# Ledger of designs, part 18: peptides against a protein of PDB entry 2FGR

Target 1, 331 residues: chain A of PDB entry 2FGR
Amino acid sequence: SSVTLFGIVDTNVAYVNKDAAGDSRYGLGTSGASTSRLGLRGTEDLGGGLKAGFWLEGEIFGDDGNASGFNFKRRSTVSLSGNFGEVRLGRDLVPTSQKLTSYDLFSATGIGPFMGFRNWAAGQGADDNGIRANNLISYYTPNFGGFNAGFGYAFDEKQTIGTADSVGRYIGGYVAYDNGPLSASLGLAQQKTAVGGLATDRDEITLGASYNFGVAKLSGLLQQTKFKRDIGGDIKTNSYMLGASAPVGGVGEVKLQYALYDQKAIDSKAHQITLGYVHNLSKRTALYGNLAFLKNKDASTLGLQAKGVYAGGVQAGESQTGVQVGIRHAF

## One batch from the design tools (peptide; aimed at target 1 F331)

Design b1_p12_8_s3 (made by RFdiffusion4, then SolubleMPNN; from b1_p12_8, 9 letters changed)
Fold by OpenDDE base, seed 1:
Structure b1_p12_8_s3 (fold): chain B 331 residues (1-331), chain A 12 residues (1-12)
Amino acid sequence: as target 1 above (331 residues)
Amino acid sequence: MEEFLREFEKYR
């Protein structure tokens, strides 16, 4: 058996021009180009094309040295894989987020990512952003001529919040076509949660596509999230993303991404535009810069996710500008 | 680099 130690340390200087009070925030932040992580993984060949696997991964906070502790909440799986695909047991990305976040050119982290995978309704479940689940069983198919799929179920284990008795139950999956320059996927998920102590279904539908023209890549997402409350109206958000990336010589990548978050329950939109650049100093080390602008309309209070500096909201209808300049190192 | 970035993209 082999064990591989791996990780990323990504630390930046970050600035946002507004917080919830209207004041600027600045300092040392984390995970601006890639989520900082420490992981252990390995595989065992069992013969006959069957393999066992494990994966343990936690987030690293380089600004405070993990002062709140270290855990394996990013991934904690044991698996069997073979010609049938892969079965995983344990906390992981849910299949829908694992596939559909791959269309985000800002890598689901920093001030530039698609923010559609969110708790839009003050859901009381720990994973009401639709990204990960505890008690998860996942299955991933092989790729058959481009076609692939993933499915997942997470047990609620009779977790209760208020009158809700199935908190943390997840069911979801995707179908995809991945062939050469083209990728396309449709994801569906439902998660059981609570809002205000009442049972609520977090329903999600996501369509993603990308095409690599060699000289540039285009990527897009269409998402609807609904928190269907047993008492009260649905809390619905329609999220849209369009992005482009291009290599800059042999050493860099430029990225531009736009997102729209149409928050139906408050009849309010937010617009996000982000310009990013990554400069590769080596195969493992990069410098990066991100510039993001978030325009809230009406009652919208969304904030840019400058992790380690400021990730909260702003005043209703206010705009926020964010900058990150950092180092990413992989080992 | 692309394969490394893709592997890290898959587990973000």
Scores: peptide ipSAE 0.067, ipTM 0.557, DockQ to the pose 0.055
OpenDDE base, seeds 2, 3, 4, 5: peptide ipSAE 0.053, 0.045, 0.061, 0.036; ipTM 0.588, 0.596, 0.555, 0.566

Design b1_p12_8_s4 (made by RFdiffusion4, then SolubleMPNN; from b1_p12_8, 8 letters changed)
Fold by OpenDDE base, seed 4:
Structure b1_p12_8_s4 (fold): chain B 331 residues (1-331), chain A 12 residues (1-12)
Amino acid sequence: as target 1 above (331 residues)
Amino acid sequence: SAEFLAELAKHL
């Protein structure tokens, strides 16, 4: 049996030039390069190639010392693993997000990440961003010559919102090919939720691919999210991402990522471009800077996710600039 | 295109 304490403390000074009122916001933010976390994990060898595992992980907010409390909402799983793969029980990343967010060069956090994994429809479910689920059972295959897959089901436990039943039910999975410099994946998911107290299906399809050329890595995502409401039209968003990263001087990494969010229900696009730099002071400590531009068109109100400073929207058709400069420490 | 993904999603 083994038990490992682990974590990341990532804290930054952040600025955005516009909030929902058109005012600037600045202060101390969190999780600009990696999500700050504290966790416990361990494994037990049960013999015969079977292992038990546990993983407990919560988010750390270094700006306020977790004033709202600490929980294991990032992951709280028990697992069995072996030659058959891994079965997990408990709250986790859903299989689709676990795989498809791996193509995001901004680690699904800060002002630079792919924002496609979002609640696009004012869904009333707690996890309508398609990232995690409660009451989750997940299965992950071994890697068979590059081919791998993951599947998940989350129980709704008869949760209701308004007239919507089955809220929080998830079904989804991915198929992937991971071999050397190449990764490619297809993910499909459906989540039951509510919009305006009415039953809604959040359907998601995502394609991801990356290639590591050694001197640079390219990564891409194509996603469609569709909130299918029992009453009213579909709320559809097509999201696209292309990113590149490259090592700099043996101690740095530069990242550039572009995303387009085509929000069909409001006939409006948003364009995001982010430049990031990470400077490794050691294997565990880095300085980083992110510069992001978000251009909303027409009725689009998207905001950059400067966690701890401002993560709200902007006025329709407004552009937002964001900056983060921070320290990431892993232990 | 997203239309290709939407078509693919109808066949999967």
Scores: peptide ipSAE 0.017, ipTM 0.578, DockQ to the pose 0.012
OpenDDE base, seeds 1, 2, 3, 5: peptide ipSAE 0.016, 0.009, 0.008, 0.009; ipTM 0.579, 0.553, 0.540, 0.549

## One batch from the design tools (peptide; aimed at target 1 F331)

Design b2_p13_1 (made by RFdiffusion4)
Pose (drawn by RFdiffusion4):
Structure b2_p13_1 (pose): chain A 331 residues (1-331), chain P 13 residues (1-13)
Amino acid sequence: as target 1 above (331 residues)
Amino acid sequence: LTDAEIDEIINSS
């Protein structure tokens, strides 16, 4: 049995060459290499291989001292685990995002990550990016011979917005194979939401795979996200990503990731290339840099996510360049 | 924290 207080402070200077008005922005931001966080967790051995666990974790914003207030919105779970796997109750990453975001070489944070888990349709639910859910129950199997799976159901509790009386419901899961160097997963999910007050399903299918050659790792993601309005109409987005990472000189790591976002509702594509470097001063402390270029075509207005500096959109069809340089310290 | 625990924390999304 044990109890652990832990966290990460990841703070950076960041710059984007344009915002929604076309002006540059620079400043002190956060979470460029790993999401800053503070948390408590524990595991209690109940005997016979059965364990009880808890986990409370919230995001840290070092640039403003969590001015909006600290919370445990990253994860707030209690669990039982054993030879049967693990059951968790509470807000957390849903199984589809927990497993599939592991294929993103930029740890789903900073200006370089895969942007597929986002609210493409301005859905009105609390978690229309498909990442986390309130009122979540999840089951995770053991890994037998490489095969593993996860399932989750989040209750809507009759949350009502317009014609949608089940906003926030999540049903989803994944199947996967993980043997160390090779990993592959297929995730499928549906959320209930509303767009402009009209009931809408958020359907998501995601495939991810990676192989770690040791001298380098190749990783990729494919995703279709469809917001399907009950009365008709849909906002569909296909997202693609291929990336590679390699250790450089012991202590160093280089990462490169290319992504494409095909936004069918506006018949427009956006392309992104991101180069990253991590220099480890210790196991706990790293300096890092990210450089990203995002090219919007036609009506696309996507912007790089320089958390704490600028994470809004840009003018239609504009290209945007961004940089983050910072320090990550885990404790 | 062990190296594995540190990795787990760093790599947790």

Design b2_p13_1_s1 (made by RFdiffusion4, then SolubleMPNN; from b2_p13_1, 5 letters changed)
Fold by OpenDDE base, seed 1:
Structure b2_p13_1_s1 (fold): chain B 331 residues (1-331), chain A 13 residues (1-13)
Amino acid sequence: as target 1 above (331 residues)
Amino acid sequence: MSDEEIDELINSV
């Protein structure tokens, strides 16, 4: 058996030109290029091609030294793997987010990521962004000639909010084709939650694709999220993303990503465009810079996620500019 | 960690 200690410390100076009051915010932020984390993982060979595994991982906040505490909410799994694939027990990325976030060129963090995996409806469940789940069982197939899949179920354990039962129940999965330069995936999920103390289903469908041309990579996402409510109608968002990345001089990477969030319940759109640059000082250490523009239309109030500085909304119809400059170190 | 494991770590969400 082996145990590996691993992590990332990513800390930046961040600026946003508008908060909810219209004022600027700036300071030290975290996780601008990759999510800062500390983890323990290991495997045991059980013979016959069977392996046991564990993975414990929590987020690090380098700006305040984890003043709110440390936990393993990123991942806390035990697994069995072999020729049949992998079964995981414990809190993790749900299969849909694990696969479909891989098309985000900004690694689902900082001011540049695809923000479609969101609580669009003021859902009262802790994981109503569709990213992770408690009480999760997951299964991942091997890759068969490019074809692969993942499935997950999370138990609600009779959790209630208001009159809603079954809160936190997840069912979902993806099918994918991953072969050479091509990746394509379809994900479907349903999560039970509450909105205003009433039972609500969070339905999600996501399509993703990428192609690596060697000189550049293109990536795209199409997503629909729908909070189905008995009272007040459905809260539906259609999210779109198109991104490109390219290596620069063997030591750098430039990224450009556009996203559109069509928020149907408020007839309002938000447009996000982000330019990112990563400069590798080594395999483990990089400098980075992100420049993001978020244009809200009509009643849209979306904000850029400058974690540790400001991640709230803005006034309706306002535009926000964000900058992050930081250091990422992996160990 | 290998260079491949570092790349996987850096790009993981």
Scores: peptide ipSAE 0.723, ipTM 0.976, DockQ to the pose 0.932
OpenDDE base, seeds 2, 3, 4, 5: peptide ipSAE 0.716, 0.709, 0.717, 0.713; ipTM 0.975, 0.974, 0.976, 0.975

Design b2_p13_1_s2 (made by RFdiffusion4, then SolubleMPNN; from b2_p13_1, 4 letters changed)
Fold by OpenDDE base, seed 4:
Structure b2_p13_1_s2 (fold): chain B 331 residues (1-331), chain A 13 residues (1-13)
Amino acid sequence: as target 1 above (331 residues)
Amino acid sequence: LSDEEIDELINSV
């Protein structure tokens, strides 16, 4: 039996040149390179190749000292694992996001990440970004010659919003091939939610791939999200991402990532390009900088996610530039 | 955490 305390404190100075009013925002933000977190995890060997596990993890907000409290909303699982794989009970990343976000070179945080895992339709569910779920049962296979898969189901527990029932129900999974430098995955998910108090299905399909050339890594994502409303047209977004990373000088890493968000319901595109640099002072401590440019076209109002400073939208058709410079410390 | 676990941690979502 073991218990490990772990975490990340990532805090930055951030700037965005536009908010919803067209004004600049700046200040101290969090989670620019990795999401700040505090966690406890452990395992127990039960014999016969069976292990029990637990994982409790919550987000840390270093700018305000978690003034709104601390919780284990990142992960709160108990598990059994063995030769059959792993079964998890509790709030976690849903299998689709757990796998498909791994292709994001910006670790799904800060101003540079792939923003496809999003609530595109003003969904009223708590997890309508498709990243995590409450009441989740997950199963992950072992890796069999590169092939692996994950599946999940989240209970709705008769949650209702307006006339929508089954809110928060998730079903999804992925299949993947992970072997040496190559990773490729296909994920499918459906989540029940509400939009305008009406039942809505959030359907998601995601393809991801990466290849590590040693001197550089390439990564890509293709995603379609569709909010299928009982009344009204579908809200569909096609999201595309291509990224590259490379080691620099033995202690640094440069990242470049482009994303396109084709928002079909408003016939509008947004383009995101981000340059990131991480400078490792040690294995556990890094300095980093991110520079992101988000160009909204037509009716698009997307904003960069400068957590702790400004994560809202901008005016339709406006471009936003963001900067983060910070420290990440892992323990 | 081991160095490998740190590498996993910093890249995790």
Scores: peptide ipSAE 0.743, ipTM 0.979, DockQ to the pose 0.891
OpenDDE base, seeds 1, 2, 3, 5: peptide ipSAE 0.743, 0.738, 0.734, 0.740; ipTM 0.979, 0.978, 0.977, 0.978

Design b2_p13_1_s3 (made by RFdiffusion4, then SolubleMPNN; from b2_p13_1, 6 letters changed)
Fold by OpenDDE base, seed 1:
Structure b2_p13_1_s3 (fold): chain B 331 residues (1-331), chain A 13 residues (1-13)
Amino acid sequence: as target 1 above (331 residues)
Amino acid sequence: MSDEEIEELINSV
């Protein structure tokens, strides 16, 4: 068996021009280009094409040295893999987020990412953003002529919040076609949670596609998230994303991404546009800069996710500008 | 880790 220690340390100087009070925030932030992490992984060849695996991974906060502690909440899996694909046991990305976040050109972090994978309804479950789950069993198929799929189920273990008795149950999966420059996927998920102490279903449907033209990549997402509540009606958000990236001079990458969040329960839209640049000093070390604009309309209060500096909302109908400039190092 | 494994790591969420 081999054990690999791996990680990313990504730390930045970040600025946002407005918080919830209308004041600016600035300081040292984390995870502006990639999520900072420390992990251990390994495999064992069991013979006959069967392998055992493990993966333990936690987030790193370089601004405070993990003052709130370290854990393996990013991933803590044991697996079996072979010609049949891979079965995983343990906390991980749910199959829907693992596949459909791959179309986000900002790697689901910093001030530029697609923010559709969100708790839109003040859900009381810890993972009501639809990204990860506890008590998860996942299966991933091999790639068959481009076609692939992933499925997952998470046990609720009789977790209760208020009158809700199945909190944390997840069922979901995706089907995809990945062949050369083309990727396309459909994801479906349902998670059991609570809102206001009442049982609520978080339903999610996501379509993603990308095409690599060599000189540029285009990527898109279409998502609907619906928190189905017996009282007060459904909380529905339709999220849209379109992005482009291009290599610059063999050592750089420029990224432009637009997203629209149509928040139906408050009849309000938010528009996000982000320009990013990554300058590779090596295969492992990069400098980066992000510039993001978030325009809230009407009752919308969304904020940019400047992790370590400010990730809260703004006043209703306010616009926010964010900047991150940082260093990413992978090992 | 290989250069390919590093690139995969960097692009993973």
Scores: peptide ipSAE 0.718, ipTM 0.976, DockQ to the pose 0.882
OpenDDE base, seeds 2, 3, 4, 5: peptide ipSAE 0.703, 0.709, 0.703, 0.705; ipTM 0.974, 0.974, 0.974, 0.974

Design b2_p13_1_s4 (made by RFdiffusion4, then SolubleMPNN; from b2_p13_1, 5 letters changed)
Fold by OpenDDE base, seed 1:
Structure b2_p13_1_s4 (fold): chain B 331 residues (1-331), chain A 13 residues (1-13)
Amino acid sequence: as target 1 above (331 residues)
Amino acid sequence: LSDEEIEELINSK
């Protein structure tokens, strides 16, 4: 058997020009290029092609030394794997987010990522952003000639909020084609939650694709999220993303990504554009910079996610500019 | 971690 300690410490200086009061915020933030984390993982060869595994991973907040504590909420799984694929038991990324966030060129963190995986409706469940789930069983297939899939089910365990009695139930999965430079995926998920104490289904459909041209990579996402409420109608958001990345001089990477969030319930759009650069000092250490612009229209109040500095909204119809400059170290 | 594992780690969500 093997046990490996691993992690990332990513800390930055961040600035946003507007908060909810219209004031600037700046300071030391975390996870601008990759999410900071500490983990333990290992495998045991059981013979005959069967392996047991475990994975324990929690987020690190370098700006305050995890003052609010440390946990394994990123991933806490035990697994069996072999020629049949992998079965996981425990909290993890749900299969839909695990696969479809892979098309986000900003690694689902910092001020530049695709923000479609979100709680759009003030859902009262802890994981109403559709990213992770408690009490999760997941299965991932091998890759068969490019085709692969993942499926997941999370037990609600009769968790209740108000009159909702199945809060936290998740069912979802994806099908994908991954072959050489091409990746394409379709994901479907439903999560049960509550809004205003009433049972609500969070339905999600996501399409993703990328192609690596060698000199550059193109990536795209199309997503629809619907919070189906018993009263008040559906809260629907259509999210779109298009991004490009290119290596620079063998030691750097430049990234440009655009996203549109069409928030149907408030008939309002938000536009996000981000320019990023990563400079590799080594295989493990990089400097990075992100510049993001978020334009809210009409009633939209979205804010950039400058973790550790400011991740709240802005006034309706306001634009926000954000900057992050930091160091990422992996071990 | 190997260099390959580091690359996978950096690119993981």
Scores: peptide ipSAE 0.717, ipTM 0.976, DockQ to the pose 0.904
OpenDDE base, seeds 2, 3, 4, 5: peptide ipSAE 0.701, 0.702, 0.707, 0.701; ipTM 0.975, 0.975, 0.975, 0.975; seed 2 fails the geometry check

Design b2_p13_2 (made by RFdiffusion4)
Pose (drawn by RFdiffusion4):
Structure b2_p13_2 (pose): chain A 331 residues (1-331), chain P 13 residues (1-13)
Amino acid sequence: as target 1 above (331 residues)
Amino acid sequence: SFNFGATSGFTNN
């Protein structure tokens, strides 16, 4: 049995060459290499291989001292685990995002990550990016011979927005194979939401795979996200990502990632290339840099996510360049 | 047992 207080402070200077008005922005931001966080977790041995766990974790914003207030919105769970796997109750990453975001070499944070888990259709639900859910129950199997799976159900509790009376419902899961160097997963999920007050399903299918050769790792993601309005119409986005990472000179790591976002509703594509470097001063402390280029075509207005500096959109069809340089300290 | 700090056990996003 044990209890652990932990966290990460990851703060950076960041710059983007344009915002929605076309002006550059620079400043002090956060979470470029790993999401800054504070948390408390524990495991209690109940005997016979059965364990009880808890986990409370919230995001830290070092640039403004969590000016909007601290919370445990990253994870707030209690669980039982054993030879049967693990059951968790509480707000957390949903199984599809928990497993599939592991294929993103930029840890789903900073200006370099895969942007597929986003609210493509301006859905009105609390978590229309498909990342986390309130009122979540999840089951995770053990890994037997490499095979493993996860399932989750989040209750809507009759949350109503317009014609949608089940906003926030999540049903989803994944199947996967993980043997150390090789990992592959297929995730499928549906959320209930509303767009402009009209009931809408958020359907998501995601495939991810990676192989770690030791001298380098190759990783990729494919995703279709479809917001399907009950009365008709849909906003569909296909997202693609391929990336590679390699250790450099003991202590160092280089990462490169290319992504494409095909936004069918506006018949427009965006392409992104991101180069990253991590220099470890210790196991706990790293300096890092990220450089990203995002090219929007046609009506696309996607922007790089320089958290704490600028994470809005850009003018239609504009290209945007971003940089982050910072320090990550885990404790 | 009580522990302060961890070098791993972190999730994405």

Design b2_p13_2_s1 (made by RFdiffusion4, then SolubleMPNN; from b2_p13_2, 6 letters changed)
Fold by OpenDDE base, seed 2:
Structure b2_p13_2_s1 (fold): chain B 331 residues (1-331), chain A 13 residues (1-13)
Amino acid sequence: as target 1 above (331 residues)
Amino acid sequence: PFFFGADSGFEPS
């Protein structure tokens, strides 16, 4: 048996040139390269190839010392694992996000990540970005000659919002092929939520793939998110991502990623381009810099996620430039 | 050992 204390402290100086009022914002932010976190995890060998596990993890906000408190909302699971794979009980990344965010070269954090996993429709559920779920049961297969899969179900526990009576229910999963330099996955998910107090289904389909050429890695995502409403029509977003990364000088990594968010309900697109560099000072400590440009067209109001500084939207049709320079330390 | 692989952001309520 073992128990491990672990974490990441990632803090940066961040700047965005426009907020919702058109003014610049700057200051000390968090989680520019990896999400800052504190966690406890452990395993117990039960014999016969069976293991019990636990995982408790919460986000750390280094800029304000967790002024809003600390919790284990990132992950709070107990599990059994063995030759059959792993079963988890508790709040966690849903299987679709856990797998499909792996193709994001910016690790689903900071100003550069793929932002497709989003609440596109002012959904009233707590996790309408499709990333995590409460009351989750999940199962992950072993890797069988490259093939693997994950499945999850989250209980709504009769949560109601307005006339919606199954808010928080999740069902989803992925199938994948991971072998050597190649990774490819298909994910499907549905969450029950509410929009304007009315029952709404958040449907999501995501295709991801990456290939490591040794000298560089190429990665891509295709995603459709659809909030299916009884009244007012569906809110659909098609999101696309293509990125490349390459090692630099044995201690660095450069990353370039483009994303397109085609927001069908408002007939508007947003384009995101991000250049990132990570410089490893050690296995545990890195310096990093991100430069992101977000161009909103027409009615689009998307903003870069400079957590701790500004993560809100901008005025319709406005462009936003963001910069993060920071330190990441893992323990 | 720690892995700097794929991650996910979190916004507290």
Scores: peptide ipSAE 0.026, ipTM 0.582, DockQ to the pose 0.100
OpenDDE base, seeds 1, 3, 4, 5: peptide ipSAE 0.016, 0.017, 0.015, 0.026; ipTM 0.522, 0.529, 0.503, 0.584; seed 5 fails the geometry check

Design b2_p13_2_s2 (made by RFdiffusion4, then SolubleMPNN; from b2_p13_2, 7 letters changed)
Fold by OpenDDE base, seed 2:
Structure b2_p13_2_s2 (fold): chain B 331 residues (1-331), chain A 13 residues (1-13)
Amino acid sequence: as target 1 above (331 residues)
Amino acid sequence: PFFIGADSGFLPA
């Protein structure tokens, strides 16, 4: 049996030129290159190729010392693994997000990431961004000839909001091909939630692919999210991402990523482009900088996610510029 | 990789 303590402390100075009032925000933020975290994990060999595992992971907010408290909401799983793959019980990334966010060159954090995994409809469920779920059972296959898959089901436990029942129920999964420089995946998910106190299904389909050319990596995502409301019609968003990364001088990595969010319910688009650089001071410590531009059209109010500084929206049709410069340390 | 993982989703509402 082994237990490993691990984590990341990622803290930055961040700036955004506009908040919801049109004012600039700046200060010390968190999780600009990687989500800051503290975790415990371990594995026990049970013999015969069977292993038991646990994983407890929570987010760290270095700017305020976790003033709101610490929890294991990032992951709190117990698992069995073997030749059959891995079964996990507990709160975790849902299989769809676990796989499909891997194509995000900004590691699903900071001001540069793909923001498609979002609550697009003011859903009232706790995890209506489609990233994690409570009460989750998940299964991941081994990789066989490049092919792999993951499946998950989360119990609603009869949670209700308004007239909506089954809130928090998740069903979803992905199929993937991961072989050498190529990765490609298809994910499908449905989560039950509520909008305006009425039952709503959050349906999600995501395609992802990446190819590592050695000198550069190309990555892409195509996603559709639909909040299917009983009344008022569907709230649909089509999200697209294309990114490239390249090593620089053996010690650095440059990243460029573009995303388009076509918000059908408000007939409005948002464009995001981010340039990032990571400079490795060591295997564990890096400096980084991100520069992001978010252009909202028409009724779109999206904001860059400068966590710890400002992660809210902007006025409709306004553009936002964001900068993060920080230190990431892994242990 | 160690550095890859989705955000917690703990963003201001």
Scores: peptide ipSAE 0.023, ipTM 0.588, DockQ to the pose 0.073
OpenDDE base, seeds 1, 3, 4, 5: peptide ipSAE 0.019, 0.025, 0.012, 0.023; ipTM 0.573, 0.557, 0.482, 0.510; seeds 3, 5 fail the geometry check

